# Peptides against a protein of PDB entry 6UG1: the designs that were tried, part 119

Target 1, 304 residues: chain A of PDB entry 6UG1
Amino acid sequence: SNEERKRRKYFHMLYLVCLMVHGFIRNEWINSKRLSRKLSNLVPEKVFELLHPQKDEELPLRSTRKLLDGLKKCMELWQKHWKITKKYDNVGLYMRTWKEIEMSANNKRKFKTLKRSDFLRAVSKGHGDPDISVQGFVAMLRACNVNARLIMSCQPPDFTNMKIDTSLNGNNAYKDMVKYPIFWCEVWDKFSKKWITVDPVNLKTIEQVRLHSKLAPKGVACCERNMLRYVIAYDRKYGCRDVTRRYAQWMNSKVRKRRITKDDFGEKWFRKVITALHHRKRTKIDDYEDQYFFQRDESEGIPD
Target 2, 301 residues: chain A of PDB entry 6UG1 as posed
Amino acid sequence: SNEERKRRKYFHMLYLVCLMVHGFIRNEWINSKRLSRKLSNLVPEKVFELLHPQKDEELPLRSTRKLLDGLKKCMELWQKHWKITKKYDNEGLYMRTWKEIEMSANNKRKFKTLKRSDFLRAVSKGHGDPDISVQGFVAMLRACNVNARLIMSCQPPDFTNMKIDTSLNAYKDMVKYPIFWCEVWDKFSKKWITVDPVNLKTIEQVRLHSKLAPKGVACCERNMLRYVIAYDRKYGCRDVTRRYAQWMNSKVRKRRITKDDFGEKWFRKVITALHHRKRTKIDDYEDQYFFRRDESEGIPD

## One batch from the design tools (peptide; made by RFdiffusion4, then SolubleMPNN)

Design b2_p19_5_s2 (from b2_p19_5, 12 letters changed)
Fold by OpenDDE base, seed 3:
Structure b2_p19_5_s2 (fold): chain B 304 residues (1-304), chain A 19 residues (1-19)
Amino acid sequence: as target 1 above (304 residues)
Amino acid sequence: DWLEELKKLSQELIERLLN
């Protein structure tokens, strides 16, 4: 019905705000001074120097290569620190079906929300789910004075899916779900004027995204619980930015149709949410990023 | 009406985040 379509749209909006606020809160927690002091000790001086290369005026690419090598070594150090990767409880922050949401409303399961103290202890011990691990990795890079962002792929229920029962009955549903991350890292490369994508936990990859990301879900089974629609970046200065354009090959043709921003009402609403979560002034880094997004929009063109 | 309540909750949540 038209009513059910409206219901799913507004529930999607509410759920999206809750996810974006969750990302914001986790970004505040990883800025803990106590955690920062502890995590900085995991990074040897030689690795710190690679993270902060001198500018090579002759060949800026040499400086970028040093930074990339430093980030690779940081991923290796992080793997040594992280002792226990817990499975997600149920689906974690991956996308729920409408049926699962309706069933969950009846089950008053007191989801024990992880307290800040428990989170900081989990990161410090190296015990937690993949999301906590990625968040801790971002904290370690920030402790080394690296301009690292926490990235969250927000997975609200698909308001464009009007099917009643999407029974995801597959035995491999969990494996397919966790094939691609929900959280990752971006690092500012001051030499190339670009964000470097870092997945320290899931794919264990570093990439300089041009047109395609390895982190973008591929295949029907993986996209059932991980649909790339809202990739939100949280920086160390409490900036909040939509960076979906980086990871979406087909932003205009495919991704936009699955976003609340497909219409003017949804666009204005979503801008208000971003503005509410963006607690810093604009910088030259934002200008370079917006220029990159503009070029990506031009190169995609208007879908026929 | 459950729909108007969700719309209201979504608006209230945004307003609380903006304040």
Scores: peptide ipSAE 0.030, ipTM 0.717, DockQ to the pose 0.059
Fold by OpenDDE base, seed 2:
Structure b2_p19_5_s2 (fold): chain B 304 residues (1-304), chain A 19 residues (1-19)
Amino acid sequence: as target 1 above (304 residues)
Amino acid sequence: DWLEELKKLSQELIERLLN
């Protein structure tokens, strides 16, 4: 019905705000000075020097290579620190079906909130789910004065899916779900004027995204619980930016149709949410990023 | 502060949604 379509749209909007605020809260927690002091001790001086290379005036690419090597070594150090990777309870922050949402509304389960203190302890001990691990990795890079962003792929229920029963019955559903991350890291490369993508936990990859990312979900089974629609970046200064354009090859043709921003009302609403979560002034880094997104939009073209 | 209320509501909703 038209009413059910409206209900799903508004529920998607509410769910999206809750996810984006959750990302904001986790970004505040990883800025803990106490955590920063502990995590800086994990990084040897030689690795710190690689994270902060001198500008090579002859070949700026040499400085980028040193930074990339430093980030690789940081991923290795992080793997040594992280002792226990817990499975997600149920589906974690992956996308739920409409049926799962309706069924969960009836379950008065006592939820155990992860408090800030519990999170900081989990990161310090190296015990937790993959999301906590990624968030801790971003905290470690920030402790080393690296301009690292927390990236969150927000997975609200698909308001474009009007099917009543979308039950996912597959035994491999968990493996397919966790094949691609929900949280990852971006690091600012001051030499190339680009963001470097870092997945320290799931795919254990570093990439300089041009047209496509390895972190973008591929295949029907993986996309059932992980649809790339809202990739939100949280920086150390409480900046909040939509970076979906970086990771979406087909932003205009495919991704936009599944976003609340497909219409003017949704665009204006989503801009208000981003503005409310963006607590810093604009910088030249934002100008370079917007220029890159503009070039990516022009290069994709208008879908026929 | 509306943001603190949103943080509370978000935590409560995420908890309800994660479990």
Scores: peptide ipSAE 0.102, ipTM 0.788, DockQ to the pose 0.717
Fold by OpenDDE base, seed 1:
Structure b2_p19_5_s2 (fold): chain B 304 residues (1-304), chain A 19 residues (1-19)
Amino acid sequence: as target 1 above (304 residues)
Amino acid sequence: DWLEELKKLSQELIERLLN
């Protein structure tokens, strides 16, 4: 019905705000001064120097290569620090079906949230789920004065799915769900004027994304619980930016149709949510990023 | 602060909806 379509749209909006606020809260927690002091001790001076290379005036690419090597070594150090990777409870922050949401609404189970103190302890000990691990990695880079962003792929229920029964076939193995991350890192390269993508936990990869990312879900089974629609970046100064364009190859043709921003009402609403979560002034880094997004929109062309 | 209220509500809703 038209009523059910409206209900699913508004529920998607509410769910998306909750996810985006969760990302904001986690980004505040990883800015803990106590955690920062502890995590900085994991990074030896030689690795710190690689993270902060001098500008090579002859070949700026040499400086980028040093930064990339420093980030690789930080990933290795993080793997040594992280002792226990817990499985997600149920589906974690991956996408739920409408049926699962309806069933959960009827379930009066008191869920225990992870408190800030428990999160800081988990990161400090190296014990937690993959999301906590990624968030801790971002905290470690920030502790080394690296301009690292927390990236969150928000997975609200698909409001474009109007099926009554949205039960997933039982073959959605946990493996297919977790094949691609929900959280990752971006690092600002001041030499190339680009964001470097870092997945320290899942794929254990570093990318300089041009047209496509390895972090973008591929295949039907993986996309059932992980649809690339809302990739939100949270920086150390409480900036909040939509960076979906970086990771979406087909933003205009495919991704936009699955976003609330497909219409003017949704675009205006989503812009208000981003603005409410963006707590810093614009910088030249934002200008370079917007220029990159513009070039990506032009290069994709108008969808047929 | 509306943001702190939203943070609290969001946490409660995430607990209910996402766990």
Scores: peptide ipSAE 0.036, ipTM 0.746, DockQ to the pose 0.591; fails the geometry check
Fold by OpenDDE base, seed 4:
Structure b2_p19_5_s2 (fold): chain B 304 residues (1-304), chain A 19 residues (1-19)
Amino acid sequence: as target 1 above (304 residues)
Amino acid sequence: DWLEELKKLSQELIERLLN
């Protein structure tokens, strides 16, 4: 019905705000000074120097290569620190079906919130789910004065899916679900004027995204619980930015149709949510990023 | 503060969703 379509749209909007606020809270927690002091001790001086290379005036690419090597070594150090990767409870922050949401609303189970203290302890010990691990990795880079962003792929229920029963077949669902991450890192390269993508936990990869990302879900089974629609970046200064354009090859043709921003009302609403979570002034980094997104938008063109 | 209220609602929703 038209009413059910409206209900799913509004529930998607509420759910999206809650996910984006969750990302904001985790970004505040990883700015903990106590955690920063502990995590900085994991990074040797030689690795710190690679993270902060001098500008090579002859070939700026040499400085970028040093930064990439430093990030690779940080990823290796993080793997040594992280002792226990727990499975997600149920589906974690991956996308739920409409049926699962309705069933969850009926179950008044008191779920235990992960408190800030428990999170900080988990990161410090190296014990937790993959999301906690990625968030801790971003905290370690920030402890080394690296301009690292926490990236969150927000997975609200698909308001474009009007099927009543969206039950997913259970057995292979977890392996396909966790094939691609929900959280990752971006690091600002001041030499190339670009964001470097780092997945320290899932794919264990560093990439400079041009047209395609390895972190973009591929295949029907993987996309059932992980649809690239809302990739939100949280920086160390409490900036909040939509960076979906970096990771979406087909933003205009495919991704936009599954976003609340498909219409003017949704675009204005989503901009208000971003503005409310963005607690810093604009910088030249934002200008370079917006120029890159503009060029990517023009290069994709309007879908025929 | 609307943000603290949203933080609370977000946590409550995430709790209900994680389990």
Scores: peptide ipSAE 0.097, ipTM 0.770, DockQ to the pose 0.771; fails the geometry check

Design b2_p19_5_s3 (from b2_p19_5, 10 letters changed)
Fold by OpenDDE base, seed 5:
Structure b2_p19_5_s3 (fold): chain B 304 residues (1-304), chain A 19 residues (1-19)
Amino acid sequence: as target 1 above (304 residues)
Amino acid sequence: SWLEEVKKKAEELIERLLN
């Protein structure tokens, strides 16, 4: 019905705000001075120097290569620090079906929310789920004065799915779900004027995204619980930016149709949410990023 | 603040949704 379509749209909007606020809170927690002091000790001086190369005036690419090598070594150090990767309880922050949401609304189970103290202890010990691990990795890079962003792929329920029964058939469902991450890192390369994508936990990859990312979910089974729609970046200065354009090859033709921003009302609403979570002044880094997104929109073209 | 209310509602909703 038209009423059910409206209900699902509004529930999607509320859920999206909740996820984006969760990402904001986690970004505050990883700025902990106590955690920063502890995590900086994991990075030896030689690796710190690679993270902060001198500018090569002749060939800026040499400086980028040093930064990339430093980030690779940081991933290796992080793997040594991280002792226990816990499985997600149920589906974690992956996408739920409408049926699962309706069933959960009826179940008065008390979920034990992870407190800030428990999170800091988990990161410090190297014990937790993959999301806690990624968040801790971002904290370690920030402790080394690297301009690292926490990236969150927000997975609200699909308001474009009007099926009553959205039960997922269970074979390999967890393996397919966790094939691609929900959280990852971006690092600012001041030499190339680009963001470097870092997945330290799931795919264990570093990439300089041009047209497509390895982190973008591919295949029907993987996309059931991980639809690339809202990739939100949280920086160390409490900036909040929509970076979906970086990771979406087909933003205009495919991704936009599944976003609340498909219409003017949804676009204006989503811009208000981003603005409310963006607590810093604009910088030249934002100008370079917006220019990159503009070039990507022009290169994709308008869908026929 | 609007943010604190949204945080509280978000936490409550996440608690309900992660159940």
Scores: peptide ipSAE 0.033, ipTM 0.735, DockQ to the pose 0.606
Fold by OpenDDE base, seed 4:
Structure b2_p19_5_s3 (fold): chain B 304 residues (1-304), chain A 19 residues (1-19)
Amino acid sequence: as target 1 above (304 residues)
Amino acid sequence: SWLEEVKKKAEELIERLLN
């Protein structure tokens, strides 16, 4: 019905705000000074120097290569620190079906909130789910004065899916779900004027995304619980930015149709949410990023 | 602050909706 379509749209909007606020809270938690002091001790001086190369005036690419090597070594150090990767409880922050949402609303189970103290302890011990691990990795880079962003792929229920039963009955459902991450890192390369993508936990990869990312879900089974729609970046200064354009090959043709921003009302609403979560002034980094997104929109063209 | 209350409610909602 038209009413059910409206209900799913509004529920998607509410759920999206909740997810984006969760990302904001986790971004505040990883700015903990106590955690920062502990995590900085994991990074040897030689690795710190690689993270902060001098500008090579002859070949700026040499400075970028040092930064990339430093980030690779940080991933190796992080893997040594992380002792226990827990499975997600149920589906974690991956996308739920409409049926699963209806069933969970009926279950009055008090879910135990992960408190800030428990999160900080989990990161410090190296015990937790993959999301906690990625968030801790961003905290370690920030502890080394690296301009690292927490990236969150927000997975609200698909308001474009009007099926009543969307039950996912597959033996490999968990493996397919966790094939691609929900959280990752971006690091600002001041030499190339670009964001470097870092997945320290899932794919264990470093990318300089031009047109395609390995972090973008591929295949039907993987896309059922992980749809690339709302990739939100949280920086160390409490900036909040939509960076979906970086990771979406087909933003205009495919991704936009599944976003609330498909219409002017949704675009204006989503801009208000971003603005409410963006607690810093604009910088030249934002200008370079917006220019990159503009060029990506022009290069994709208008879908025929 | 209003933001802290919204954060708390959003966390509670996420837990109820996501668990």
Scores: peptide ipSAE 0.031, ipTM 0.720, DockQ to the pose 0.556; fails the geometry check
Fold by OpenDDE base, seed 2:
Structure b2_p19_5_s3 (fold): chain B 304 residues (1-304), chain A 19 residues (1-19)
Amino acid sequence: as target 1 above (304 residues)
Amino acid sequence: SWLEEVKKKAEELIERLLN
C-alpha cells in the first residue's frame, strides 16, 4: 500500500539517523586521550617517520609511497596487537530485513550497551568485533598525528524493497555478509591531495580509489545485507561528510535510486542530518574532495 | 540538548537492533 511505502520510508530515515549518530559517538570515543597515549606506543619511530615523510620536491609520488609503506606497517602492527576477533552478535550493523525488524519489535530483549569504558578496554586489549578493531586502528593512526577518518557504510533497511517477506535463508549467510566491511579508514595524503582508503581488518587492503573500490560490495548474496548507499566519514575534528561518491561507481544510475536523497524532500532532510553532525569549519581538504566528487559526477554522466 | 537526546535514542535503538 501507499501507507506501507510511507512507513518504510520514515523508518528508513529514523534508522539512518540512529546509525549516523552511532558513527559519531564511536568517533568521539576513539579521540580518547588515554587510548591515544597507549596506542602511540605500538608504533615504533621508524614507522612514525614513514607516516610523516618530507615532501619530495622532485617527485611528490616518493612521499606518497613512504606514507603507503608506513600505513602497511601500521596494518601489520595492528594485526599483532589484535588478539581476538569476535563474531558479530546476530548481523551486527549489517542490513536487516523488514521481517527481522517486525519480529525484533515483539522481542523485549534486554540489550547490554557497550559503554565507552568497555570499548576503550576492548581496543586496549585487542579483543572485540571487526568494527571495534577498525575503530581502534583509526585511533592508533590519530595517536600518530595522522589525519585519519572513520568511515561507516550505513545499512538502514531498504525502503525500496516492498516485499512482505524478505527473510534471508542460507548456510553461508554470515560469510557472505562479512565479505565486505561496514567500517574502514581513510587517510589524507597531503602530497597527492587525495584520501587513501585503508581496510585494516576485513580485506586488509590499502587503495587509492579512482573509479572503483575493492570495498564496494559485489554480487547478490553480499549485497543482501551490505548495500553501498550511505558512506559517512567522521574526522578527528568531528567533521561529518557523505563520501558515498568515492565508493559508488554508479552513483547517479544505481545508488541514488536506493537513497532517501532520490527526491528533493529527502535531499534537504539528509543535508540537515549531515549539518547537525558536522562540528567543524570547512577546510581546503574539503575543497579538494568536493572537486574530486564533481569530476566523478561529470565522468559518470546522467543516466539515460 | 537535542543532540544528546538523539544520541541516547539512537544508542537505545541501535542496541535494540544489535542484540
Scores: peptide ipSAE 0.034, ipTM 0.730, DockQ to the pose 0.731
Fold by OpenDDE base, seed 1:
Structure b2_p19_5_s3 (fold): chain B 304 residues (1-304), chain A 19 residues (1-19)
Amino acid sequence: as target 1 above (304 residues)
Amino acid sequence: SWLEEVKKKAEELIERLLN
């Protein structure tokens, strides 16, 4: 019905705000001074120096290579620190079906929130789910004065899916679900004027995204619970930016159709949400990023 | 603040919806 379509759209909007606020809160928690002091001790001086290379005036690429090597070593150090990777409870922050949402609304399960103190303890001990691990990795890089962003792929229910029964088959669903991350890191390369993508936990990869990302879900089974639609970046200064364009090859032709921003109302609404979560002034880094997104939009073209 | 209330409601909703 038209009513059900409206209900799903509004529920998607509410759910998206909740996810984006969750990302904001986790970004506040990883700025903990107490956590920062503990995590900085995981990084040897030689690795710290690689994270902060001098500018090579002859070949700036040499400085980028040092930074990339430093980030690789940080991923290795993080793997040594992280002792226990817990499975997600249920589906974690992956996309729920409409049926699962309706069933959950009927089940008054008391869910236990992870408190800030428990999060900080989990990161400090190296015990937690993959999301906590990624968030802790971002905290470690920030503790080393690296301009690292927390990236969140927000997975609200698909308001474009009007099927009544959206039940997913159970057994292989978890492996396919966790094949691609929901949280990752971006690091600012001041030499190349680009964001470097870092997945320290899932794919254990460092990427300089041009047209395609390894973190973009591929295949029907993986996309059932992980649709790349809202990739939100949270920086150390409480900036909030939509960085979906980086990871979406087909932003205009495919991704936009699955976003609330497909219409003018949704675009204006989503801009208000981003603005409410963006607590810093614009910087030259934002200018370089916006220029990159513009070039990516021009290169994709308007779908015929 | 409105943002703190939204944070609190969002956390509550996330608890109810995401767990």
Scores: peptide ipSAE 0.036, ipTM 0.742, DockQ to the pose 0.634; fails the geometry check

Design b2_p19_5_s4 (from b2_p19_5, 9 letters changed)
Fold by OpenDDE base, seed 4:
Structure b2_p19_5_s4 (fold): chain B 304 residues (1-304), chain A 19 residues (1-19)
Amino acid sequence: as target 1 above (304 residues)
Amino acid sequence: SWLEKLKELAEKLMEELLN
């Protein structure tokens, strides 16, 4: 019905705000001074120097290569620190079906939210799910004075899916779900004036995204619980930015149709949510990023 | 603040929605 379509749209909006606020809270927690002091001790001086290379005036690419090597070594150090990767309880922050949401509303199960103290302890010990691990990695980079962003791929229920039953059957459902991450890192490269993508936990990869990312879900089974729609970046200064354009190859043709921003009302609403979570002034980094997104929109063109 | 209320609401809603 038209009413059910409206209900799913509004529920999607509410759920999206909750996810985006969750990302904001986790971004505050990883700015903990106590955690920062502990995590900085994991990074040797030689690796710190690679993270902060001098500008090579002859070949700026040499400075970028040093930064990339430093980030690779940081991933290796992080793997040594992390002792226990827990499975997600149920589906974690991956996308739920409408049926799963309706069933959970009926089940008065007390979900124990992870408190800030428990999070800091988990990161400090190297014990937790993949999301906690990624968030801790961002904290370690920030402890080394790296301009690292926490990236969250927000997975609200698909308001464009009007099926009543969307039960996902299959023994491999968890493996397909976790094939691609929900959280990752971006690091500002001041030499190339670009964000470097870092997945320290899932794919264990560093990439400089031009047209496509390895982190973008591919295949039907993987996309059932992980649709690239709302990739939100949280920086160390409490900035909040939509960076979906970086990771979406087909933003205009495919991704936009699955976003609340497909219409002017949704665009205005979503901009208000971003603005409410954005607690810093604009910088030249934002200008370079917006220019990159503009060029990506022009290069994709308007879908036929 | 409005943001703290939204954080608390979002945490509660995440609890309810993730159960």
Scores: peptide ipSAE 0.026, ipTM 0.689, DockQ to the pose 0.567; fails the geometry check
Fold by OpenDDE base, seed 1:
Structure b2_p19_5_s4 (fold): chain B 304 residues (1-304), chain A 19 residues (1-19)
Amino acid sequence: as target 1 above (304 residues)
Amino acid sequence: SWLEKLKELAEKLMEELLN
């Protein structure tokens, strides 16, 4: 019905705000001074120097290579620190079906929200789910004065799916779900004027995204619970930015159709949410990023 | 603040909606 379409749209909007605020809260928690002091001790001086290379005036690419090597070593150090990777409870922050949402509304299971103190302890001990691990990795890089962003792929229920029964069948559903991350890291390369993508936990990869990312879900089974629609970046200064354009190869042709921003009302609403979560002044880094997004939009073109 | 109230509401909603 038209009523059910409206209900799903509004529920998607509410759910998206909740996810985006969750990302904001986790970004505040990883700025903990107590955590920072503990995590900085994991990074030896030689690795710290690689994270902060001098600018090579002859070949700036040499400085980028040092930074990439430093980030690789940080991933290795993080793997040594992280002792226990817990499975997600149920589906974690992956996309729920409409049926699962309706069933959950009827089943008042008291989920115990992870407290800030418990999060900080989990990161410090190296015990937790993959999301906590990624968030802790971002905290470690920030402890080393690296301009690292927490990236969150927000997975609200698909308001464009009007099927009543969206039950997902199969024992491999968890493996397919966790094949691609929900949280990852971006690091600012001051030499190339680009964001470097770092997945320290899932794919254990570092990439300089040009046209596509390895982190973008591929295949029907993986996309059932992980649709790349809202990739939100949270920086160390409480900036909040939509960075979906980086990871979406087909932003205009495919991704936009699955977003609330498909219409002017949704675009204005979503911009208001981003603005409410953005607590810093604009910087030259934002200018370089916006220029990159513009070039990517022009290169994709308007879908025929 | 409005944002703190939204955080609390969002946490409460996340408790109710995500579990």
Scores: peptide ipSAE 0.035, ipTM 0.741, DockQ to the pose 0.535
Fold by OpenDDE base, seed 2:
Structure b2_p19_5_s4 (fold): chain B 304 residues (1-304), chain A 19 residues (1-19)
Amino acid sequence: as target 1 above (304 residues)
Amino acid sequence: SWLEKLKELAEKLMEELLN
C-alpha cells in the first residue's frame, strides 16, 4: 500500500539517523586522550617517521610510498595488538530485513549497550568485534598525529524493498554478511591531495580509490545485508561528510535510486542531518575532496 | 541539547533494533 511505502520510508530515515549518530558517538570515543597515549606506544619511531615523510620535491610519489609503507606496518602492528576478534551478536550493524524488524519489535530483548568505558577497555586489551577493532585502529593512527577518518557504511532497512516477506536463507549468511566491512579507515595523503582507503581488519587492504573500491560489496548474497548507500566519514575534528561517491562506481545510475536522497525532500532532509553532525569549519581538504567527487560525477554521467 | 537527546534516542533505538 501507499501507507506501507510511507511507513518504510520514515522508518528508514529514523534508522539512518540512529546509525549516523552511533558513528558520531564512536568517533568521539576514539578521540579519548587516555586511549591515544596507550595506542601511540604501539607504534615504533621508525614507523612514525614513515607516517610523516618529508616532501620529496623531485617526486612527491616517493613521499606517498613512504606513507603507504607506514600504514602497512601499522596494520601489522594492529594485528599483533588485537588478540580476540569476537563475532557479531546476530547481524551487528549490517542490514536487517523488514520481517526481522517486525519480529524484533515484539521481542523485548535486553540489548546491553557497550558503554564508553567498556569500549576503551576493549580497544586497550585488543578484545572485541571487527567494528571495535577498526575504530581502535583509527584511534592509533590519530594518536600518531595521522589525519585518519572513521568510515561507516550505514545499513538502514531498504525502503525500496516492498516485499512482505524478506526472510534471508540462513546457510552461510554470516560469512556472506561479513565478507565486506561496515567500518573502515581513510587517511589523508597531503602529497597527492587524496584520501587513502584502509581496511585493517576485514580485507586487510590499503587502496587509493580511483573509480572503484575493493570494499564495495559485490554479489547478491553479500549485498543482502551490506548495500553501499550511505558511506559517512567522521574526522578527528568532528567533521561529518558523505563520501559514498568515492566507493560507488554507479552512484547516479544505481546507488541514488536506493537512497533517501533520490527526491528533493530526501536530499534536503539528509543535508540537514549531515549539517547537524558536522561540527567543524570547511578546510582545503574538503575542497580537494569535493573536486574529486565532481570529477567522478562528470565521468559517470547521467544515466540514460 | 538536541544532539544529546538524539544520542539518547539513538542509543535506545539501537538497543531495541540490535536485539
Scores: peptide ipSAE 0.035, ipTM 0.739, DockQ to the pose 0.611
Fold by OpenDDE base, seed 5:
Structure b2_p19_5_s4 (fold): chain B 304 residues (1-304), chain A 19 residues (1-19)
Amino acid sequence: as target 1 above (304 residues)
Amino acid sequence: SWLEKLKELAEKLMEELLN
C-alpha cells in the first residue's frame, strides 16, 4: 500500500540516523587518550617515519610510496596485535530484512550494548568482532598522528523493497554477508591530495580509489545484506562527511535510486543529519575532496 | 544536549533493532 511505502521510508530514515550516530559514538571512543598511548607503542620508530615522510619536491609520488609502505607495515603490526576475531552474534550492522525487523520487534530479547570501557578493553587486548578491529586500527593510526578517518557503510533496511516476505534463503548467507566490510579506514595523503582507502581486517587491502573500489559489494548474494548507499566518514576532529561518491561507480544511475536523497525532501533531510554530526570547520582537505566528487559526477554523467 | 538525546534514542533503537 501507499501507507506501507511511507512507513518503510520513515523507518529507514530513523534507522539511518541511529546508524550514523553509532558511527559518531565509535569515532569518539577511538579518540581515547588512554587507548592512544597503548596503541602508539605497537608502532616502531621506523614505521612512524614512513607514515610521516618528508615532502619530495621533485617527485611527490616518492612521499606517497613511503606513506603506503608505512600503512602496509601498520596492517601487518595490527594483524599481530589482533588475537581473536569474533563472529557477529547475528548480522551485526549488516542490512536486515523487513521480516527480520518485524519479528525482532515482537521478541523482547535484551541486547547487551557494548560499553565504552568494554570496547577499549577489547581493542587493547586484540579480542573482538571485525568492526571493533577496524575501529582499533583507526585509533592506532591516530595515535601515530596520521589523519585517519573511520568509514562506515550504513545499512538501513531497503525502503525500495516493497515485498512482504523478504526472507533470505541460503546456506552461505554468513560468508556472503561478511565478504565485504561495513567499517574501514581512510588516510589523507597530503602529497597527492587524496584519501587512501585501507581495509586492514576483511580484504586486507590498500587502495587509491579512482573509479571503483574493491570494497564495493558485487553480486546478488553479497548485496542482500551489504548495499552500498551511505558511506559516512568520521575524522579525528569530529568531522562527518558523505563519501559514498568515492565508492559508488554508478552513483547517479543506480545508488541514488536506493537512497533517501532521491528526492528534494530526502536530500534536505539527509543534509541536516550530516550537518548535525559535523563538529569541525571546513578545511582545504574538504575542498580537494569535493572537487574530486564533482569530477566523478561529471565523468559518470546524468543517466538518460 | 540534542546529541545526548539522539545518542539515547540511537542506543534504545539499536537495542530494539539488534534484539
Scores: peptide ipSAE 0.025, ipTM 0.684, DockQ to the pose 0.565; fails the geometry check

